# Designs tried in a protein design run: peptides against a protein of PDB entry 4PN1. Part 30

Target 1, 261 residues: chain A of PDB entry 4PN1
Amino acid sequence: KIEMNFLNKPIVPDTTKVISNFLTHYLITEPVEHVEIEAKLGTLIDLETQNRFEFPVMNETILNPEFNLRTRFESDMTASEHKYLNEFLNQAFRDSQKPGRLPFAYKHTKQVDLFYETEDNSRDKIRVSKNQSDNQVLACVKKRRVADLFLYCPNDAFDIRISISDELPVSMPSGNQQPSLTRLKDRVGYVHQEIKIDLTKTTQNDPVYDTTERHELEVEFGNIADLRDRAQKAKDGMEAPLFRRVQLFMDNVRILRREHS

## One batch from the design tools (peptide; aimed at target 1 N21 H25 F67 L149)

Design b1_p17_3_s4 (made by RFdiffusion4, then SolubleMPNN; from b1_p17_3, 10 letters changed)
Fold by OpenDDE base, seed 1:
Structure b1_p17_3_s4 (fold): chain B 261 residues (1-261), chain A 17 residues (1-17)
Amino acid sequence: as target 1 above (261 residues)
Amino acid sequence: MSSSWINEEIEPLLYKP
């Protein structure tokens, strides 16, 4: 008979604990009311070299936010990489429809995002999202980024930024106000076990600069209420449910960040 | 995004052939 370890109990990786604590802070300790929690695939760039950041570690590592490492995060990938991930997720979707599996849900959305300045001189812009097909308003929000946690992943195609954001629903801008920025988004969304995976192609037209395209992949917690409940239980001494959910989230992220064209 | 998720066949890739 083989046991897992000398306690014969599951052990939680330190990465899971650190991320769980980070999430708990913004779910429970200093709660963000309209919280969005997402992981974006991208690249940590060294500001000095303008190349991918190099840290003296050999595996996935959460960077300590207390240290200024002089980095920026680029939440973008090549069209080829993005296409590959789309094909990969399509296959995963198909496989999940088989008997005995939990199926993916799928949605394709084309939207336009209109950004408006706020009257109160807030740095945060109002974003109005509309469906491109019928011009129906999907959302009107003021999004504030609250915190970031960066994972350096030297063995994978991508590094990870986990972001905590506050998406405050707000009233529509006045009819006389013109948008300061317009972005087109083509988004393919997948949901598996309440984890959302979105592939987004963003097109921005600038009258002065050439049209820019961005290719993003994000993984989001699809059930914040459940996550908050788990975080509360963790604060109350029962950590296992939170750890399991964070582990699931991170395993999905780990699968995706290893994939490349 | 709207919560109206579907389990039908996926639409074509984001990238046109």
Scores: peptide ipSAE 0.031, ipTM 0.636, DockQ to the pose 0.016
OpenDDE base, seeds 2, 3, 4, 5: peptide ipSAE 0.028, 0.039, 0.080, 0.036; ipTM 0.527, 0.552, 0.478, 0.548; seeds 3, 4, 5 fail the geometry check

Design b1_p17_4 (made by RFdiffusion4)
Pose (drawn by RFdiffusion4):
Structure b1_p17_4 (pose): chain A 256 residues (1-205, 211-261), chain P 17 residues (1-17)
Amino acid sequence: KIEMNFLNKPIVPDTTKVISNFLTHYLITEPVEHVEIEAKLGTLIDLETQNRFEFPVMNETILNPEFNLRTRFESDMTASEHKYLNEFLNQAFRDSQKPGRLPFAYKHTKQVDLFYETEDNSRDKIRVSKNQSDNQVLACVKKRRVADLFLYCPNDAFDIRISISDELPVSMPSGNQQPSLTRLKDRVGYVHQEIKIDLTKTTQNTTERHELEVEFGNIADLRDRAQKAKDGMEAPLFRRVQLFMDNVRILRREHS
Amino acid sequence: ATEYLEGLEEFLEEKVE
C-alpha cells in the first residue's frame, strides 16, 4: 500500500493554483462577456539580444506581469516544427479512437481573414472570416486583448503565452472600406474533452506563419467552475486547468 | 531575479477576493 503524501489527499500544484486565480478573475470578478481563453506555443524573445529569453531557472515558471522583463512573444515556429506536431497529433488522434479511449474530434478549415480598423481610439481590430470555397461568412467579431500570462519553459523548445481576449460579435463593415489586412488561414482543429488544439498556417497576401494554440472549448462550463471556486468548492476548476496545462505541456515537449 | 518571481500568487489572490 502506498500513499501520495503524509496526508493521503491530493494537493494543488502551485502553477495550477495561480493560473486558476488568473482565470477566475476575468471569468467572475471582472467578467468578460465574450471571453476567449487560449494558450499559444512560441518563443519569449529578449528585447536587447533578439534571442530567446535567458532566465536563471530550471523549470516551467510563470513570469510576474507586474515586472518589466523587457520581453516580447513570438507566436511562430518553423515548417518542420509545425509538421512534427501535426504528425504527433495525427498519431494521438488515431490512438484515441481505439477501445477504452475518449476519442478526438476533428475539423479542418480553409478560410480567409479580413482585418479592419475601428473608429475608436482603441487598438481593436474587426475581423471577418470567410470560407475559401464558397466565400460565405463564418464570423464577424471585434476582438480586444484583455490580459496575457507568460510561462518561461527552459527545458523545452517552446514557451507558453496564456491570452484572455474579448470577441464581441458585430455587424459587417461597409463595402467602401479598405481592409487593413487580408490573408489565408489553414486551420487544422483537434478537440479532446472540449479542449481545442488548433494547428494554424496563415499565408500573407509572400510570408507564412505557423502556430499552435490550445483553448478552452466550453467557456460556459469553465465559468461555472470558476464560480464554485470563488465560493469554496474549487476542485472542479483545478481539475479543469490542470487538464488544460497538461495538454499544453505535452505538445510543448514534442520536438526533434 | 528571485524577487521578480515573488508576490504574484498573493497579488492574484487579492484580485479574486

Design b1_p17_4_s1 (made by RFdiffusion4, then SolubleMPNN; from b1_p17_4, 9 letters changed)
Fold by OpenDDE base, seed 1:
Structure b1_p17_4_s1 (fold): chain B 261 residues (1-261), chain A 17 residues (1-17)
Amino acid sequence: as target 1 above (261 residues)
Amino acid sequence: FKQILEGLEEKLAALVA
């Protein structure tokens, strides 16, 4: 009989533990009420060089937020990379429809995001999202960024930002208010085992700059209630369910970030 | 990035050999 190790028990990678603890903090310890948890593919940029950040590590590592690394995160990719990922996910979708597999769900959404200033001059803007086809309101929220974890991935095409946000539902702005910013979003969404993978093309008109286009890929926990339950169990001493869910999430992220490695 | 990894693996192999 072969054993996994000298304890014959599963061992959890340190990355999984760190992320799990991070999530547990904002799910349970200091709970964010309307939490969104997502990972974005992008690039850690060294503010001094304006090139991709270089750190003396050889594999995926979570950067310690206690250290000022003088970096910024650019959640963008080239149109070519975005197209490739779309093709890759389309193939994964097709393969998942085969017998014996868990299928992807697929959704294509085109929406307009309208941003409004708040009366209290809060840094957080109100975002009204509307469907482009019928102008139906999809959401009206005030989004606050709560926390970030950055993963430096020297062997992959992309670095990762895991972000926790609070998306507070709010009332619609008054009819006399004008949006300060308008964005068009073309989003292709894939869902597998309640993990959402979204490819988003964003078009923004800037009065100072020409129309800018951004290509983003995000991976999101699609079932926050389940994740919160798992986090609570972890706080209560049963960590395995949370670790498994985080591992699943991270494996999906790892697959995606490796495509152009 | 694969090339970088390969280069690093070669360096590591050289250190261990």
Scores: peptide ipSAE 0.000, ipTM 0.261, DockQ to the pose 0.025
OpenDDE base, seeds 2, 3, 4, 5: peptide ipSAE 0.000, 0.000, 0.000, 0.000; ipTM 0.201, 0.186, 0.258, 0.186

Design b1_p17_4_s2 (made by RFdiffusion4, then SolubleMPNN; from b1_p17_4, 8 letters changed)
Fold by OpenDDE base, seed 2:
Structure b1_p17_4_s2 (fold): chain B 261 residues (1-261), chain A 17 residues (1-17)
Amino acid sequence: as target 1 above (261 residues)
Amino acid sequence: PEEMLQGLEERLEALVK
């Protein structure tokens, strides 16, 4: 007979608790109305060295936001890394279609994001997202970054930024307004157990700079209503449902950040 | 670590049911 531990009770890793508390704050305590919660793969860059940040830890570590570590996060990867991850996820998709597995869903989306200045000259631009094929409006939002949580991952190819954003639906800009910025997005999306995994190629035309391409991988909670319900239960003293969902989310992130070409 | 995490998931699922 094997027991879990000397108490024979489940124990939750501190990482899961910290992330769960972080999410609970912005879901329940100071609730963001139109919340988006995503993790991006990237690199923590030391502003002093302009190299990957080096912190004296040996494993995945949540950085304390109260400390200014003089870092920036670059949510980009090489084309080869992005291709590798795409192939990896394609294989995972295929494997999940086998009997006895929960299947991935797959979607390929090409969209254009048009950014408009607001009449009040607010920092937040209005983003109109359209389908590239038929110009159908997919969304018109004003996105605000609310909070970030950074994970330094010294043993993996990528570090992680978990972001809380508010995507406020807004009215379409006036027909006489021209976009200040246009961004093309080619996105392949995978969904497993309501966790969304997106590989995105972003092309941005800068009037001053040459066209830039970015390769991103993001992992998003696909069911915010369920997550909010779990967070509320956690506030009410039942933490297990939230911990389970956070653990699932983070395990998917951990799988992805370990993969490299 | 992977085995530990898998075990945790199973345990957490059991608690949620």
Scores: peptide ipSAE 0.024, ipTM 0.475, DockQ to the pose 0.040
OpenDDE base, seeds 1, 3, 4, 5: peptide ipSAE 0.000, 0.006, 0.000, 0.000; ipTM 0.264, 0.276, 0.321, 0.264; seed 4 fails the geometry check

Design b1_p17_4_s3 (made by RFdiffusion4, then SolubleMPNN; from b1_p17_4, 7 letters changed)
Fold by OpenDDE base, seed 2:
Structure b1_p17_4_s3 (fold): chain B 261 residues (1-261), chain A 17 residues (1-17)
Amino acid sequence: as target 1 above (261 residues)
Amino acid sequence: PEEMLEGLEERLQALVE
C-alpha cells in the first residue's frame, strides 16, 4: 500500500498556488472584462549582458514582479526550433487520435492584422484581424497588456511569460484611415482539453527596416468562462478546481519548453 | 520525485467530488 504522503492528503505545488493566485486576481479581484491568458515560450534576456538571464536557481522559478531584475522577454525562437515543435505537436496530435486518448483538434489559420491609430492618440492601437483568403473580419479589438508573470527555466530551452491581456472589442476604424502597421500571421493551432497551443509565424513589413519574421509558440486557456468560475470557487474557499486547471496548463507548457531540435 | 506527481489531477478532482 502506498500513500501520497504522511498525511495521505493531496498537496499542491507552490508554483501552482502562485500562478492560481495571480490568475484569480485578474479574473475575480480586479477583473479584466475581456481577458486573454496565455503563456509564451521565449528567453529572459539580461539587459546588462544581452545574454540569457542567469539567476542563482536550479529549477523552474517564478520571478517576483516586485523586483526589477533588469530583464526583457524575447518571445521568439529559431525557424528550426519552431519546425521541430511543429513536428512534435503533429506527432502528439496523431497519437491522441488513438483509441483511449482524448484527441487534439487542429486548425490552420492565415490572417492579416491591421493596426490603426486611435483618434485620441492613445497608446493602444486598434487591431483589425482579417482572414487572408477572403478578407473576412475576424476581430476588431484594442488589446491592453495588463500583467505579466515570468518563469525562469534554467534546465529548459525556453523561459516562460504568462500574460494577462484585455482584448476590448471596438468599432471598425473609419474607411478613410490607413493602417500604420500590417502583420501577416500563419498559425497552426492545436487544442487539447480546452488548452490552445499555437505555433505562429509572423511577418511584419517595416517601412524603415527590412521585413522581419518571428516564430512564436503560445499556450492559452481556451475556456475563460470555466476558468473564471474556477477562480470564483477558489476565492470562495474551494481551490482544487482552479489548481487542477492551472496544473494542466503548466504541464503542457513544461512539455513544450523542454523540447528542442 | 516523479512518483509524487503521478495522478495529481485525479487527486485534485477527487477533492471537488
Scores: peptide ipSAE 0.022, ipTM 0.476, DockQ to the pose 0.040
OpenDDE base, seeds 1, 3, 4, 5: peptide ipSAE 0.000, 0.022, 0.005, 0.000; ipTM 0.344, 0.471, 0.353, 0.262

Design b1_p17_4_s4 (made by RFdiffusion4, then SolubleMPNN; from b1_p17_4, 7 letters changed)
Fold by OpenDDE base, seed 2:
Structure b1_p17_4_s4 (fold): chain B 261 residues (1-261), chain A 17 residues (1-17)
Amino acid sequence: as target 1 above (261 residues)
Amino acid sequence: PKEMLEGLEEKLQALVE
């Protein structure tokens, strides 16, 4: 007979606890009403060197937000890396369709995001998202970045930013307003156990600069209501359901950030 | 079924080809 440890009880990794507490804060303690919670793959850049940040740790490490590490996060990857991840996820999708597995769902979406200035000249722009094929409005929101948690991952191709955002639904801009910015998004989305994995190619036309493309991979909690319920239970002293959900989320992130072409 | 899987595979499109 094998036991897990000398107590024969499961333990929760500290990373899971830290992330769970972070989420609980913005789900329950200071609740964000229309919360979006996502992890993006990218690179922590040292502002001094303009290279990938080097921290004296040997494994996945959550950076303390109280310290100014003079870093920026670049949520981008090469086209080759993005292609590889796309192929990887396609294979994972196929494998999940086999008997005995929980299947992925798949969706390919092409949308245009139009950004409008607000009447009050607030920093946050209104984003109108439309389907490229039929020009139907998918969403009209004012997105506010609330908080970030950064994970330095020295052994992997990518670092991670976990972000809390508030996506406030707002009324459509007046018909006479012109968008200040337009972005085309080509998104391939995978969903497994209500965890959303999106590969997105974003094309932005700049009137001054050449068209730029960005390649992003994001992992999102697909069931916020359930997550909020779990967070509430955690706040009330029953942490296990939240920990399990966060662990699942992070395991998916960990799988993805380890993959490289 | 194999046929279903094949059909699904055809629907999968890479963003970068």
Scores: peptide ipSAE 0.023, ipTM 0.499, DockQ to the pose 0.012
OpenDDE base, seeds 1, 3, 4, 5: peptide ipSAE 0.000, 0.006, 0.000, 0.000; ipTM 0.293, 0.358, 0.289, 0.229; seed 1 fails the geometry check

Design b1_p17_5 (made by RFdiffusion4)
Pose (drawn by RFdiffusion4):
Structure b1_p17_5 (pose): chain A 256 residues (1-205, 211-261), chain P 17 residues (1-17)
Amino acid sequence: KIEMNFLNKPIVPDTTKVISNFLTHYLITEPVEHVEIEAKLGTLIDLETQNRFEFPVMNETILNPEFNLRTRFESDMTASEHKYLNEFLNQAFRDSQKPGRLPFAYKHTKQVDLFYETEDNSRDKIRVSKNQSDNQVLACVKKRRVADLFLYCPNDAFDIRISISDELPVSMPSGNQQPSLTRLKDRVGYVHQEIKIDLTKTTQNTTERHELEVEFGNIADLRDRAQKAKDGMEAPLFRRVQLFMDNVRILRREHS
Amino acid sequence: NPFAWMEGVRHLLAEPP
C-alpha cells in the first residue's frame, strides 16, 4: 500500500492554482461577456538580444506581469516544427479511436481572414472569416485583447502564452471600405474532452505563419466551475485547468 | 483592479533576479 503524501489527499500544483485565479478573475470577478481563453506555443524574445529569453530558472514558471521584463512573444514556428506536431497529433488522434479510449474529434477548415480597423480610439480589429470554397461568411467579430500570461519553459523548445480575449459578434462592414489585412488560413482542428487543439497555417497575400493553439472549447461550463471555485468548491475548476495545462505541456515537449 | 487575482499568490510568481 502506498499513499501520495502524509495526508493521503491530492494537493493542488502551484501553477494550477495561480492560473485558476487568473481565469476566475476574467470569468467571474471582472467578467468578459464573450470570452476566448487560449494558450499558444511560441518563443519569448528578449527585446535587447532579439533571441530567446534567458532566465535563471530550471522549470516551467509563470512570469509576474506586474514586472517589466522587456520581452515579447513570437507565436510562430518553423514548417518542420509544425509538421512534426501534425504527425504527432495524427498519431494521437488514431490511438484515441481504439477501445477504452475517449476519442478525438476532427475539423479541417480552409478559410479567408479579413481584418478591419475600428472607428474608435481603441486598437481593436473587426475580423471577417469566409470559406475559401463558396465564400459564405463563417464569422464576423470585433476582437479585444484583455489579458496575457506568459510561461517561460527553459527545458523545452517552446514557451506558452495564455491569452484572454473578447470576441463580440458584430454586423458586417460596408462594401466601400478597404480591409487592413487579407490572408488565407489553413486551420486543422483536433478536439478532445472539449479542449481544442488548433494547428493553423496562415498565408499572407509571400509570407507563411505556422502556429499551434490550445483553447477551452466549453466556456459556459468553465464559467460554472469558476463560480463554484469562488464559493469554496474549487476542485472541478482545478481539475479542468490541470487538464488544459497538461495537454499544453505534452505538445510543448514534442520536438526533434 | 486587473491584478486582483494575484493576491495571496504573489510569492509563486517569478520576479526579476

Design b1_p17_5_s1 (made by RFdiffusion4, then SolubleMPNN; from b1_p17_5 with M6L R10E A14Y E15K)
Fold by OpenDDE base, seed 5:
Structure b1_p17_5_s1 (fold): chain B 261 residues (1-261), chain A 17 residues (1-17)
Amino acid sequence: as target 1 above (261 residues)
Amino acid sequence: NPFAWLEGVEHLLYKPP
């Protein structure tokens, strides 16, 4: 008989523990009511060199937010990288439809996001999302970024930002109000075991700058109620369910950031 | 406090004898 280790018990990586603690704080300790939790693929840029940040580590590393590393995060990739990931996920989708597997769900959405200033002139804008095909309102929210956690991934093409956001549903802006910004989004979404993977092409027209196109990949927890339940159990001394869910989430992220043409 | 969540992982820090 083969054993896992000298205790013959599973070991939880520190990455899982740290992320679990981060999530538990904003799910339970200081709870965000309408919480969104997502990871985006991108690049940590060194503000001094304007190149990708370099740190003397050889694997995935959570950066301590207490240290000012003089970095910014760019959540973008090339069109070719985005296309490759789309093809990769399409194949994963097909394979998951076979007997004995848990299937992916798939959805393709084209939407327009309209951003409006608030009456109180707060920094948070109101976002109205509409379906491009029938102009149906999909959502009207005020989104606030609550916290970020950054992972430096020297062995992969992308670094990771995990973000906690509060998406507050709000009433539609008045009919006489004009949007300050409009974004077109072409999104393909994959869902597996309630983990959402979205590939998004965003086109934005800026009055000052030329039209910009962004290619983003994000991974999101699709069942917040379940995650909150797991986090509560963790606070009560049963950590395993939360660790398993965070591990699943991170494994999906790790698969995606390792794939490149 | 944007760093309040760090309290939960302080126990992970190595403390030499």
Scores: peptide ipSAE 0.261, ipTM 0.780, DockQ to the pose 0.244
OpenDDE base, seeds 1, 2, 3, 4: peptide ipSAE 0.242, 0.257, 0.245, 0.246; ipTM 0.763, 0.783, 0.776, 0.774

Design b1_p17_5_s2 (made by RFdiffusion4, then SolubleMPNN; from b1_p17_5, 6 letters changed)
Fold by OpenDDE base, seed 3:
Structure b1_p17_5_s2 (fold): chain B 261 residues (1-261), chain A 17 residues (1-17)
Amino acid sequence: as target 1 above (261 residues)
Amino acid sequence: DPFAWLKGVEHLLYKPP
């Protein structure tokens, strides 16, 4: 008989503990009402060199936000990388439909996002999302970025930004208002065990510059109510359910950030 | 305070000498 260690118990990585604490703060301690929690794949750029950030570490590392590292995060990838990830996820979807597996759900959406200035000229814009084919309204929200957590991943193709946002549902803008910005989004969504993975192609027309296209991959917690319940239990001294959910989320992120063409 | 959440994991964080 073999055991996993001298205590014969699973070990929780520090990454899981730190992220769990981060989430618990914005779920329970200072709760965000309409919280969205997502991880985006991208690149930490050193503002001084304009190259990928370099730090003297050899594995996945959460950056301490108290230190000004003079970086920016670019949530973008090449069309080839995006295509590769799409093919990878399609294969994962197919494999999950086999007997004995938990299946992916799949959804392909094409939408138009219209951004409007608020009447009070607040910093946050109203976003109206419509289905591109039938012009049906999908959502009308004001999104506010609350907090970010950055992971430097020197051994992988991408770095990670975990973001806490507040998506407040709001009334539709008045008919007299014109959008300040319009974006087309082609989104392929995969859901597995209530973890949502989205591949998004965003097209933006600029009157001065040529049409720009961005390719993004995001991973999101699909069941916030369950996550909040787990966070409350953690606050009450039972951390295991939250750790398990965060570990699942991060394992999916780790799989995706390691894939490259 | 954007750093308030760090209190829960302060023992895991590096502190300069």
Scores: peptide ipSAE 0.270, ipTM 0.796, DockQ to the pose 0.422
OpenDDE base, seeds 1, 2, 4, 5: peptide ipSAE 0.258, 0.267, 0.244, 0.250; ipTM 0.772, 0.789, 0.777, 0.790

Design b1_p17_5_s3 (made by RFdiffusion4, then SolubleMPNN; from b1_p17_5, 5 letters changed)
Fold by OpenDDE base, seed 1:
Structure b1_p17_5_s3 (fold): chain B 261 residues (1-261), chain A 17 residues (1-17)
Amino acid sequence: as target 1 above (261 residues)
Amino acid sequence: DPFAWLEGVEHLLYKPP
């Protein structure tokens, strides 16, 4: 018989604990009503060098937000990297369809996002999302960024930003309003154990600048109600369910950020 | 306070017996 360790009990990494605490705050302590929680693959850029951030660490490291490291996060990758990840996920999808596995779900969506200014000229724009094929309205929301947590991953192709957002449903803008910005999104979505993995190509037309295309990979908690329940239990002293869910989420993120073309 | 959640990290700190 093999045991996990000399206590024969699971050990929770600090990363899991910190992230769990971070999530619990915005799920329970100061609850965000329409919360979205996602991790994006990208690059921490040193504002001084304009190169990838360098820090004297040798593994995945949560950056302490109390320290101003003068960085920005670029949630983008090359087309080749994006293609590679797509192929990788396609293979993972196929493998998961085999007997004895939990299957991925797959969805391909093309949508247009129309952004409208608010009456108060707030930074938070109203986003109307429509299906490109039939112009059906998918959502009308005002998204507010609540908090970010950054992970520096020196051994991997990508760094990670975990973001908490509030997506407030709002009424449609008046018919006479024109969008200030239009974005086309081509999204390939994979869902495994209620963790959503999205590969998105975003095209934005700028009248002044050339058309910009962004390639993003996002990992999102697909069951917020369950996550909130787990977080509540954690606040009540039972942390294991939350830790397990966060560990699952982070393991998926870790798999993805290690892959490169 | 964007850093209010950090209060929960205190339990990760070493506490002598």
Scores: peptide ipSAE 0.278, ipTM 0.796, DockQ to the pose 0.188
OpenDDE base, seeds 2, 3, 4, 5: peptide ipSAE 0.265, 0.257, 0.248, 0.249; ipTM 0.795, 0.790, 0.765, 0.787

Design b1_p17_5_s4 (made by RFdiffusion4, then SolubleMPNN; from b1_p17_5, 7 letters changed)
Fold by OpenDDE base, seed 1:
Structure b1_p17_5_s4 (fold): chain B 261 residues (1-261), chain A 17 residues (1-17)
Amino acid sequence: as target 1 above (261 residues)
Amino acid sequence: DPFSWLKGVEHLLYKPP
């Protein structure tokens, strides 16, 4: 018989604890009503060098937001990297369909996002999402970024931004309003154990600038109600369920950020 | 306070017995 350690109890990494605390705050302490919690793969860029941020660490590191490191996060990757990840996830999907595994769900969606200015000239625009095939309205929301947490991952192809957002459902803009911006989104979505993994190609037409295409990979908590319940339990002194869920989330993120073409 | 959640990490600090 073997034991996991001399206490024979699970040990929770600091990363899990910090992220759990971060999430608990915006789930319970100062709750965001229509919360979206996602991790994006990308690159921390040093504003001074315009190269990938460098720090004297040798592993995954949560950056302390109290320190201004003068960085920006680019939530983009090359087409080749994106393609590689797509192929990787396709294989993972196929493997998960085998007996004894928990299967992925798969969905491919193409949508158009129309952005509208608000009457109050708020920085947050109204986004109307429609299905490209039948023009069916999928959502009409006003998204507000609430908080970010950055992970520097020197050994991996990508760094990570975990974001808390509020997606407030709002009424459709008046028929007389024209969108200020239109984006086409081609999204391939994978769901495993209620963790959503999305590969998205975003095309934006700019009349002045050439058409820009972004390639993004996002990992999202697919069951916010469950996560909120776990966070509440954590506040009440039972942290294990939340830690387990965060660990699952982060392990999936860790798998993905290690992959490269 | 965008960093108010950091208060929750206090329990992660070393505490002498």
Scores: peptide ipSAE 0.242, ipTM 0.785, DockQ to the pose 0.199
OpenDDE base, seeds 2, 3, 4, 5: peptide ipSAE 0.191, 0.222, 0.236, 0.183; ipTM 0.741, 0.760, 0.775, 0.748

Design b1_p17_6 (made by RFdiffusion4)
Pose (drawn by RFdiffusion4):
Structure b1_p17_6 (pose): chain A 256 residues (1-205, 211-261), chain P 17 residues (1-17)
Amino acid sequence: KIEMNFLNKPIVPDTTKVISNFLTHYLITEPVEHVEIEAKLGTLIDLETQNRFEFPVMNETILNPEFNLRTRFESDMTASEHKYLNEFLNQAFRDSQKPGRLPFAYKHTKQVDLFYETEDNSRDKIRVSKNQSDNQVLACVKKRRVADLFLYCPNDAFDIRISISDELPVSMPSGNQQPSLTRLKDRVGYVHQEIKIDLTKTTQNTTERHELEVEFGNIADLRDRAQKAKDGMEAPLFRRVQLFMDNVRILRREHS
Amino acid sequence: VEDYILTVEKSEKWLED
């Protein structure tokens, strides 16, 4: 017989607790009506060296946003790194279809992104996405970035950025208006337990941009867990962000 | 260095009204 600790009850990892606080704040305390919560793989770049961020730590660590660390985030990866993750996810996809497993879901989208500027002093963009096939509109949203949280991961090829955005559905722009940006997007979507794993390849109309993003697919249920956490029963919220971060961690450690 | 790292104590304020 073996116990996990001298209390024999599970304890919350420090990171899971902190991220739960970050998510509960923008879900409950200062709520965002149309919230998108996603984490992207990439690289933390030191502004002076223009290389990967160096920090005297040995494990995955959350950076305090109230400190100026002179750093930016590159949400990009090589084509090989993108293909490697594609193959790994495909293999993980088929293994989930086997007996006793909760299966993956799959959705491949070939669409066009149209970005517009706003009439306000804000730096928000109005995004219009359309099918490359029939050109029917998939979405028309005004997107505002609310908050970011950066995880420096010295043991891995990637760092993590957790973004909280606000995607408000809006009406279509006028025809007599030039889009600020137009590009193709090849989005390969995997879904497991309502956690979305998106593998995106965008083509600038040339420059290519390869990304991997992991986002909560069921916000309404997550908002409910955040409410229960604020009222004391915080176990379901913890179990949720633990699953999210563990998925993000598995994909982060996958590299040649 | 520890100040640059976010902790549970530093993040509890986000749960306040």

